# Peptides against a protein of PDB entry 4N78, part 283

Target 1, 186 residues: chain A of PDB entry 4N78
Amino acid sequence: HFQVICRLLGYQGIAVVMEELLKVVKSLLQGTILQYVKTLMEVMPKICRLPRHEYGSPGILEFFHHQLKDIVEYAELKTVCFQNLREVGNAILFCLLIEQSLSLEEVCDLLHAAPFQNILPRVHVKEGERLDAKMKRLESKYAPLHLVPLIERLGTPQQIAIAREGDLLTKERLCCGLSMFEVILT
Target 2, 155 residues: chain B of PDB entry 4N78
Amino acid sequence: MAELQMLLEEEIPGGRRALFDSYTNLERVADYCENNYIQSADKQRALEETKAYTTQSLASVAYLINTLANNVLQMLDIQASQLRRMESSINHISQTVDIHKEKVARREIGILTTNKNTSRTHKIIAPANLERPVRYIRKPIDYTILDDIGHGVKW

## One batch from the design tools (peptide; made by RFdiffusion4, then SolubleMPNN)

Design b2_p27_5_s3 (from b2_p27_5, 12 letters changed)
Fold by OpenDDE base, seed 3:
Parts: C-alpha cells; structure tokens; sequence
Structure b2_p27_5_s3 (fold): chain B 186 residues (1-186), chain C 155 residues (1-155), chain A 27 residues (1-27)
C-alpha cells in the first residue's frame, strides 16, 4: 500500500503529505500532550527509584504500575492524551513507511537507469574468469546504451542540455544520502 | 516555406487543372481519331496516326499524373517535417517544464531531509549501585491541577 | 520515477533520427 502511495504521490505529493503530518504532530506535541506531560510531572511521585533487580521484570512492572496507578486511572489521560499519542505514533509510522517505500522505489529506479548512464553493476566473477575481461565485455555491451554521450554526439544543444539535466535528476535520488525520518524525530 | 506555398497554391492546383484539361483534350483526340479513321481512304495510315496520338496522349497524361503525384508527395513530406519540428519543440518545452517541476518537488522534499549519519554505537553504562527497595507509599494524587486542561469535570 | 530516463531515451531516439536524416540529405 505504501509503495502504491509513493508511486502515486511522487516527490511533490509526498512532501506535501509529510509537511502536513509534521504540522499535525507538532501541534499535538506542543499543545495537548505538552500540557498533560507538564501536569503529570507535577503530580508525579518525587521518589520513584528503580526497584531492586530482585523483584524481576514482573515485580518491577507492578511496582511502577502501583506508583503510577492513580495517573493511569485518570480518565482524561486515556481518552485525550493517549489518543493524541496514538495519532502521533501513527503519523511517525506513516512517515517511516513512506520513506522506506520511497527508498526502495528510488533504488529500483537507479538500478534500471544504470545501464543507460555508464554505471556498471558489481559483477561477480565466476571462478576462472578475469575480472578485467568481464568488465570490458560489459562495457562493450552497454556502451551503445549510454544516452548522454550519444545525445552529445548527435543531438542539438537544447537536447544535450535537457539530457544532462535528465541524467542528473536520474542519478541523484534521496536514497543516495538523505533521510527524512531523522528530521521527523527532531 | 516558399516551396510549400508554391506547391499548395500554384503547382498542385495547376497540375490538377492541367490534368483536367488533358482529359478534355483526350476526348477531342479520340473523336478526331474516330472520325479520321472513318473518313480516311487509307485505313492503315489512319490507324497509325491513331496509334501515335494515343501513345502521345497516354504519355502526356502519365507525365501529368506523375508530376502531380510527386508534388503532392513533396508537399506531404514538407508538412510532415514541419509537424515533426513542431512536435520536437513542444516536447522540449514540455520536458523543460517537467524538469523544473521535478526540481521544485525535490527542493520541497529536500527540506524534509537530512544527511544520513552513521549512528555511533553508544555504550550503555549500567549504574553500579543497586538502589534500596523503596516502601510503597500511596500518596493521594491531586488531579485538580488537570481541571484546567480537560473538560472541567470536578470529581 | 523513470520518467526522466524515458525522456532521455526519447531524446536519444530523436537525435538518432535527426542524424540519420541529415546524413540522407548529404547523401
């Protein structure tokens, strides 16, 4: 589903959606959630020390549950705060999944474009074959597919310019070194 | 441009007219040949003359048709070339626009991105001292502080 | 998307065709 969304929206659509999600997240975090967190911090027990390891994970959980029982039982926290947190979580997950899907698509695009851009894949050399010979063979095989040199030789100046721009746009993708998710977490 | 205009306005219409005139002339020639054959005492001569006129007429018509056909083909070729040039121009403009749109889109999404940093593995340092179990002291939590944030339900 | 690759391919095809035509005219 996310892959389809990425394909349909493209860079522009994804950017718009992510921007809106970020706004929503920011609004939720700076608004209701922040207020609840501040209030909760005020009512939090001053002394909540880590229980002894001897109680084990269940005992520790029970300890914390007991310490926070009154807070957890607060109805408004369950209805409003947790709902908002869920929304934030969903937004974050959505962004993550979109980024992952987009990255996969971009990688695929790069791989498909590579033969046309004089980008040769790393060839696994079978036992007994010389790497150099295989590489030369591949170069020779794909040489006619190199679009930019071909257009530079045969095309008009305008075509050459467009081809170069297209080549650049095809080579440069977000997956090459950029992450959106880190920005979302900041 | 001048060549296309000449073809469209002068040569092709002129060729069509010439062909039409040739048709009318052929009819006259046929009538003449028929009458000449009937009236001539020397039927062999009349037949030879008819053959000559027929050959000449057919040759002339063939020439006119060929010329007209070539002119039409030339016209079509010129027009096709013009259309191709126009198409190319439109395509170039379209591509330029697409490139621009893509650049804009990439800038927009780029603002939402940061460089991938290889996360350095931070060593988790465990605290050395086991804290003493704190006795469960149930202190009543005053939730009245939350009354200003929620729907104001005073319990 | 591979849109730009497709465009480049199309450009190359056009360039080839144009070059062929030029050669035919010189010929």
Amino acid sequence: as target 1 above (186 residues)
Amino acid sequence: as target 2 above (155 residues)
Amino acid sequence: SLKFLEQMIALAEQALEEARRREELLA
Scores: peptide ipSAE 0.386, ipTM 0.762, DockQ to the pose 0.791
Fold by OpenDDE base, seed 2:
Structure b2_p27_5_s3 (fold): chain B 186 residues (1-186), chain C 155 residues (1-155), chain A 27 residues (1-27)
Amino acid sequence: as target 1 above (186 residues)
Amino acid sequence: as target 2 above (155 residues)
Amino acid sequence: SLKFLEQMIALAEQALEEARRREELLA
């Protein structure tokens, strides 16, 4: 599903969606969540010591439940605050999944374009074969597929310019060195 | 452009008119040949003359048709060439626009990106001395000590 | 009718001459 979304939206659509999600997250964090956090901090027990280990796990749980009774019973916390936190979480996950899907799509595009852009895969040389000879053979095999040199030889100046720009755009992808998710976490 | 205009306005219409005139004239020639054959005392000579006129007329019509056809073909070739040039221009514009749109889109998404920190994962050199996990002997917690603190509801 | 025939003959002669010229150019 995310791959389809990435294909449909393209870079521009993804950018718009990400920007809007960031706005939503910011609004939730600075608004409702912040207010609830402030309120929770005010009602939080000032002194909460670790209960004695002799109470066991159930006793410790009951102790903390008692200390946090007012917080746990706060209906708005369960209904509004946790929902907002879920929304933030979902937004973050969405951004992550979109970025991952986009990266996969970009890698696929790069792989498909590689034979036409003089990008050759590293050939695993079996023991005893000359790496250089295989590489030269591959280069010779794919040389006729290099689009930019072909267009430079046969095309008009305008076509050459377009081909070069297209080649550059094809080679330059976000997956080569850029991350959106890191910006979202900041 | 001048050649195309000449073909459209002068050569092709002129050729069409010539063919039409030829048609009208052929009818007159046919009538003449028929009358000449009927009136002539020498039927053989009249027939030979008719054959000559027929051959000439056919040659003339063939020439006119060929000329007109060639002019039409030339016109079509010129028009096809013009269309190809227009198509090429449109394609170039379209490609330029697409590239521009892509650049804009990439700028927009680029604002939302940062450089991937290639954290050189420093090989966490596992400390050589794996401290032997001290077997935590769980002493059974005697919960009977809590029996005295609980206000037992004396049912 | 004779004038028309003369014109047709002249056109045919021109056509033949043009055809001959084309043949000479191809030869």
Scores: peptide ipSAE 0.020, ipTM 0.601, DockQ to the pose 0.011; fails the geometry check
Fold by OpenDDE base, seed 1:
Order: C-alpha cells, then structure tokens, then sequence
Structure b2_p27_5_s3 (fold): chain B 186 residues (1-186), chain C 155 residues (1-155), chain A 27 residues (1-27)
C-alpha cells in the first residue's frame, strides 16, 4: 500500500503530506500534550528515590507502580491525552514507512538508469579471469547505451539540455544521503 | 511552406481541372472518331485512326492521374512531416514542464530532509549506587488541579 | 521512364490538337 501511495503521490505529493502531518504533530505536541505533561509534572512526586536492589525486579516494579498509580489512574481517566499520543505515534510510523517505500523506489530507479548513465555493475571475477578484460568487455557492451553522450552527438541543443537535466535529476535521489525521518525525530 | 501552398492551391486543383477538361476533350474525340468512321469511305483507316486516338487519350489520362496522385502523396508527406515537428515541439514543452515540476517538488521535499547522521548510540550508564528506597508516603494526588485542563466529564 | 511518358503525352496532345484542327476544318 505504501509503495502504491509513493508512486501515486510522487515527490510533490509526499512532501505535501509530510508537511501537513508535521503540522498536525506539532499542533498536538505543543497544545494538548504539552498541557497534560505540565500538569502531570506538577503532580509528580518531587522526590522519587530508587528502591533498594534487595526488593528484586518485582518489588521495584511494584514500588514504581504504586508511586505512579494515581498518575496512571488520572491519565486513564483522561483518554484524550493517550489518543493524541497514539495519533502522534501513527503519524511518525506513517512517515517512516513512506520514507522506506520511497527509498526502495528510488533505488530501483537508480538501478534501472545505471546502464544508461555509465554506471557499471561490480563484476564478480571468477578465478582465473582478468578483471580488466571483463571490465573492458562490459564497457564496450554498455557504451552504446550511454544516453547523454548519444544525445550530445545526435540531438538538438534543446534535447541535449533536457537530457542533461534529466540525467542529473535521475542521479540525485534522496536515498543517496538524505533522510526525512531524521528530521521528524528531530 | 511555399511548396505545400503551391501543392494545395495550384498543383492539385490544377490537376483536378485538367482531369475534368480531359474528360470533356475525350468526349469530343469520341464523337469525332464516330463521325469520321461513319462518313469515311475507308473504314479501315478510320478504325486505325480511332485506335490511335484511343491510345493517346488513355495515355494522357493515365499521366494526369499519376501526376495528381504523386502531388497528393507529396502533400501528405509534407503534412505528415509538419505534424511530426509539431509533435516534437509539444513533447519538448511537456518534458520541460515535467522537469520543472520535478525540480520544484524536490526542493519542497528537500526542506523536509537532513543528512543521514550515523548517531553513535550513547550507552545509558546506570548509576552504580542505587539510592536507598525512601519510604514512599502516599500523598493523595489532588486531581482537582487537572479539572481545569481539558473537557472533564462532569459526573 | 518519366521522360518517355512526357514525350508520349506531348505527342498525344499534339495529336489531339491536330484532330481538333481537322475538326475545325471540317466544320
């Protein structure tokens, strides 16, 4: 589903959706969630000492559960806060999944374009074969597929310009070094 | 442009007129041949003359048709070439627009991106000295402080 | 072949013109 969404929206559509989601998340965080957090901080015990290790993990858990019981009960009564947090979580997950799907599509595009852009695959040299000879054979095999040089030789100035721009756009992809998700986490 | 115009305005219409005129002329020739045959004392000579005129007339018509056909074909070829050029121009514009849109889109999404940083996972060092558990005195949390925040269900 | 056809047509046209002249002379 996410792959289809990425294909349908393209870069522009994804950007718009991501921007809107970020606005929503920001609104939720700075609004309702912030207010609840401030209130919870006010009611939070000022002194929470770590229980002794002698109580074991169950005892420690029970201790913290007891200390936070009133807060948890209050928070459970106020379902709005948890719903908002879920919405934020879902938005983050959505962004992650979209980015992953987009990255996959970009990689596929790069792979498909590679033969036309003078990007040769790494040749696995079998034992006894000269790497140089194989590379030369590959170069000769794919040389006719180099689109930009071909158009530069045979095309009109306008076609050459378009080909160069297209080539640049094909090479420059987000997956090569950019992350949207890191911005969201930030 | 000049060649196409000449074909459309002069050569093809002229060829059509020539064919029409040839029809009229052929009718006259036929009438002449018929009358000549009837009036001639030498029927064999008249027949031979008629054959000659018939052959000539057929050749003339064939030529006119061929010339007209070739002119029409030439016209169509020129028009096809013009259409191809127009198509090429449209495609060029379309590609230019698409590239522009893509650049804009990439700028927009680029604002939402940052360089992938290999964040070193900082190991959370747990403090070694667990402070002695202070006797937790449960103070009842007054939740009324929160009543002013949010749509509280009035019970 | 085109030149030959053109010559044949020219001959045909001349023959038609001669026929027309003969017709005019007989009329």
Amino acid sequence: as target 1 above (186 residues)
Amino acid sequence: as target 2 above (155 residues)
Amino acid sequence: SLKFLEQMIALAEQALEEARRREELLA
Scores: peptide ipSAE 0.020, ipTM 0.607, DockQ to the pose 0.009; fails the geometry check
Fold by OpenDDE base, seed 5:
Structure b2_p27_5_s3 (fold): chain B 186 residues (1-186), chain C 155 residues (1-155), chain A 27 residues (1-27)
Amino acid sequence: as target 1 above (186 residues)
Amino acid sequence: as target 2 above (155 residues)
Amino acid sequence: SLKFLEQMIALAEQALEEARRREELLA
């Protein structure tokens, strides 16, 4: 599903969606969640000492439950605050999954374009074959497919310009060094 | 353009008119030959004259048709060439627009990206100044990730 | 071949004109 979304939206669509999600997340964090956190901080016991170990695990749990009773019983915390946190979490996950899907698509595009851009895959050399010989064969095999040099030789100046720009755009992908998710976490 | 215009406005219409005139003239020649044959005391001579006129007339018509046909073909070739040039121009414009759109899209999404920190240090480095062109660090793309997804042509 | 055909056309036109003159003389 995320792959389909990435394909459908493209870079522009993804950017728009991500921006809107960031706005939503920001709004949730700075608005409702912040308000609840402030309220919770006010209701939090000022002094929460560790109960004596003598009370045992059940007693300690009861102690903390009692100390946090007002917080636990705060109905709006369960309904609104946790829901907003879930929404934030979902938004983050969505962004992560979109980025991952986009990266996969970009890698696929790069792979498909590689033969046309003089990017040769590392060939597994079987025992006894010279790597250099295989690489030379591969280079020779794909040399006619090098699009930019071909167009530079045969094309019009306009075509050459377009080809170079297209080549650059094809080579430059987000997956090569950029992360959206890191920005979202910031 | 001038050649095409000349073909369209002068040569082809002129050829058509010439062919039409030739038709009219041929009819007159036929009438003359018929009358001459009927009125002539020497039927054999009249027949030979008619044969000569017929041959000449056929040659003339054939020439006119051939000339007209060639002019029409030339016209079509010129038009086809013009259409190809127009198509090429449209394609170039389309490609330019697509590239531009892609660049814009990439800029937009680029604003939402940061460089992948290879450094293990989780230090939340403040987003470096947005203005620096995203230097795509050509890291070798590990294509091994695709090994599981694609029907890898098992060599 | 084109020059030949042009000459043939010219001859045909001349023949037609002569035929017309003869027709006028016979009327």
Scores: peptide ipSAE 0.019, ipTM 0.595, DockQ to the pose 0.009

Design b2_p27_5_s4 (from b2_p27_5, 11 letters changed)
Fold by OpenDDE base, seed 1:
Structure b2_p27_5_s4 (fold): chain B 186 residues (1-186), chain C 155 residues (1-155), chain A 27 residues (1-27)
Amino acid sequence: as target 1 above (186 residues)
Amino acid sequence: as target 2 above (155 residues)
Amino acid sequence: SLKFLQKMIELAEEARERAEELRRLLE
């Protein structure tokens, strides 16, 4: 589903959705969640000492659960604050999944374009064959597919310009070194 | 453009008129041949003359049709070429617009991106000093402090 | 223009047929 969404929205659509999600997340964090956190910090026990390790992980968890029981049972916290936190979590997950799906699509595009851009895969050399000779043969085989040089030779100046720009846009993809998700986490 | 205009305005209409005129002339020739055959004492000569006129007339019509057909074909070829050029121009504009849109889109999404940093996994250092378990005395939480926060159901 | 061309072709074919018929009648 996310792959289909990425294909349908394109870069522009994804950007718009991501921006809106960021606004929503920011609004939730700076508004309702911040207010609840401040209030909770005020009511938080001033002295919370770590229980002895001798109680084991379950005992320690139960201890903290007991100390925070009244806070957790606060009705407004469950209904409003936790719901907002879920929304934030869902937004983050959505962004992650969209980025992953977009990266996959971009990689596929790069792979499909590679033969036309003089990007050849590293050939597996069997024992006894010269790597250089095989690569040269492969280069020669795919040389007629190089789109930009072909258009530069046969095309009009306008076509050449478009081909070069298109080639650049095809090569420059987000998956090559950019992350949207890291921006969201910051 | 000048050639197409000449074909459309002069050559093709002229050819059509010539063909129409040839029809009227052929009718006159036919009438002449018929009358000549009836009136002539030498029917064989009249027949040969009729054959000659018929051959000439057919050749003339064939020439006119061929010329007109070629002009029409030439006209169609020129028009087809013009349409192809227009199509190419439209495609070029469309591609230019698409590239521009893509650049804008990439700038927009680019603002939302940062360079991938290999975050070194920071080793969570466990606190060395396990603080002695202090008996937690449960103090009742005063929830009245939260009354001003949120749309709580006033019970 | 196409209809006109088709009509001309038809007329030319008819004329050719008539000419051949006339030729046969005159032999």
Scores: peptide ipSAE 0.015, ipTM 0.619, DockQ to the pose 0.013
Fold by OpenDDE base, seed 3:
Structure b2_p27_5_s4 (fold): chain B 186 residues (1-186), chain C 155 residues (1-155), chain A 27 residues (1-27)
Amino acid sequence: as target 1 above (186 residues)
Amino acid sequence: as target 2 above (155 residues)
Amino acid sequence: SLKFLQKMIELAEEARERAEELRRLLE
């Protein structure tokens, strides 16, 4: 599903969605969640000492339950605050999954473009074969497919310019060194 | 452009008119030949004359048709070439626009990206219109409830 | 002699048809 979304939205669409999500998250965090957190901090017991170990685990749990009873029973916390936190969480997950899906698409594009851009995979050299000879053979095999040089030789100046720009855009992908998710987490 | 215009406005219409006129003339020639053959005492000579006129007329018509056809073909070739040029131009513009759109998109998404090798910095910013949360009323906690839990030291 | 004239008429008609076809192509 996320792959389809990435394909449909493209870079621009993804950017717009991500920006809007960030706005929503920001609004939720700074607004409702922050207010609830502040309220909770105000109502938190000022002095909450660790109960004596003599009470055992059940007694300690009951102690904390009693201390936090009013907070736990705060209906708005459950209905509004936790819901907003879920929304934030979902937004984060969405961003992560979109980035992952986008990265996959980009990798696929890079792989498909590689033969045309003189990007050759590292050839596994079997024992006894010269790596250099194999690489030269591969280079020779794919040399006619190099798009930019081909267009430079046969194309108009305008075509050459477009080809170069296209080549650059194809090579420059987010997966090569950029992360959106890191920005979202900040 | 000048050649195309000449073909469209002068050569082809002119050729069509000439062909039409030739057709009319052929009918006249045919009538003449028929009458000449009927009236002539020397039918062999009249026949030869008719053959000559027929050959000439056919040759003329063939020439006119050929000329017209060639002009039409030339016109079509020029038009095809123009269309190809237009197509090329449109394609170029389209590609340029697409590249531009892509660049814009890349910039937009780029703003949302950071270098993978960079340290994660987190900044959280607050929303403008905060609905006032419902006033939390704290009830006093009765700790005496805990007196029965554990070794109740009755003071 | 009449056969020859008939052939000529046929040829003229064929030429006319071709001319009309050309006219249609030019319209």
Scores: peptide ipSAE 0.016, ipTM 0.617, DockQ to the pose 0.010
Fold by OpenDDE base, seed 2:
Structure b2_p27_5_s4 (fold): chain B 186 residues (1-186), chain C 155 residues (1-155), chain A 27 residues (1-27)
Amino acid sequence: as target 1 above (186 residues)
Amino acid sequence: as target 2 above (155 residues)
Amino acid sequence: SLKFLQKMIELAEEARERAEELRRLLE
């Protein structure tokens, strides 16, 4: 699903969606969540000492339940605050998954374009063969597919310019060095 | 452009008119030949003259048709070439626009990106003293103990 | 001689028809 979304929206669409999601998250964090957190901080016991180990796990749980009774019983916490937190979480996850999907798509594009851009994979050298000779053969094999040099030889100046720009756009991808998710976490 | 205009405005219309005139003339020639044959005492001579006129007329018409056809073909070729040039121009513009749109899109998404932090793999130096893993005996947590807490038993 | 004349007339008529057809195509 995320892959389809990435293909449908493209870079521009993804950017718009991400921006809007960030706005929503910001609004939730600075608005309702912040207010609830402030309220929770006010009602939080000032001194909560660890009960003695002798009470066992159930006793300790009861102790904390008692200390936090007012917080646990706060109905709005469950209905509104936790829901908002879920929404924030979902938004973050969505952004992560979109970025991952986009990265995969970009990698695929790069791989598909590679033969046309003189980008050759490193060939595994079997024992006894010279790497250089294999690479040279591979280069020679794919040389006719190099798009930009071909157009430079046969095309008009305008076509050459477009081909170069297209080549550059094809090579430059976000996955090569950029992360959106890191921005979201800041 | 000048050649195309000449073809459209002068040569092709002129050729059409010439062909029409030739048609009319052929009819006159035919009538003449028929009358001449009927009235002539020397039928053989009249026939030879008719053959000559017919051949000449047919040759003339054939020439006119061929010339006109060639002019039309030339016109079409010129127009086809013009259309191809226009198509090329349109394609160029379209590609330019697409590239521009893509650049804009990339700028927009780029604002939302930061450089990937190449995490310097700090070699986590394993502390020398591997503390013996204390065998944590997982005692099964009996969750049944929690069953009594959730029911608001008003004692 | 008469057959030859008839053939010439037929050829002339065919040429005429072709010319007319071309004219129609050009109109």
Scores: peptide ipSAE 0.018, ipTM 0.624, DockQ to the pose 0.010; fails the geometry check
Fold by OpenDDE base, seed 5:
Structure b2_p27_5_s4 (fold): chain B 186 residues (1-186), chain C 155 residues (1-155), chain A 27 residues (1-27)
Amino acid sequence: as target 1 above (186 residues)
Amino acid sequence: as target 2 above (155 residues)
Amino acid sequence: SLKFLQKMIELAEEARERAEELRRLLE
């Protein structure tokens, strides 16, 4: 599903969606969640000491339940605050999944373009074969497919410019060194 | 462009008119030949004259058709060449626009990205001293060491 | 000689028809 979304939206669409999500998350964090956190901090017991271990796990739990009773019973916390936190969480997950899906698409594009850009895969060398010889053969085999050099030789100046720009755009992908998710976390 | 204009405005219309005039003339020649044959006492001479006129007329029409056809073909070739040039120009513009749109899109998404911190894979320096799991040899606690300290109350 | 004339007339008529067809195509 996320792959389809990535394909449909493209870079521009993804950017717009992410920007809007960030706005929503910011609004939720700075608005409702912040207000609830402040309220919770006010209601939080000022002194909460660890009960004696002798009370066992159930006793300790009961103790904390009693101390936090006002917080736990705060109806708005369950209905509004947790919902907002879920929305934030969903937004984060959405961004993560979109980035992952986009990365997969970009990798596929890079792989498809590689033969045309003089990017050759490392060939598995069987024992006794010279890696250099195999690579040279591969280079020779794919040399006619090198698009930019071909157009530079046969094309008009305008075509050459377009080919170079296209080549650059093909090579420069987000998956090569950029992360959107890290920005979202900051 | 001047050649195409000449073909469209002068040569082809002129050729069409010439062909039409030739058709009218052929009809007149045919009528003349028929009348001449009927009225002539020397039918053989009249027939030869008719043959000559017919041959000349056919040759003339053939020439006019050929000239017109060549002009039309030339016109079509010029137009085809112009269309190809226009197509090339349109394609170039389209590609330029697409590249520009892509660049804009990439900039827009780019502002939402940061460099991946290549987490230096801290070589988990495996602590060289893999502390051999000290086989917990349960040494039996020799409780006999405590025998000397405890004054066992002999009940 | 009459057969030749008839053939020539037929050819002329065919040429006329073709010329008319060409005219129609060029219109």
Scores: peptide ipSAE 0.018, ipTM 0.620, DockQ to the pose 0.009

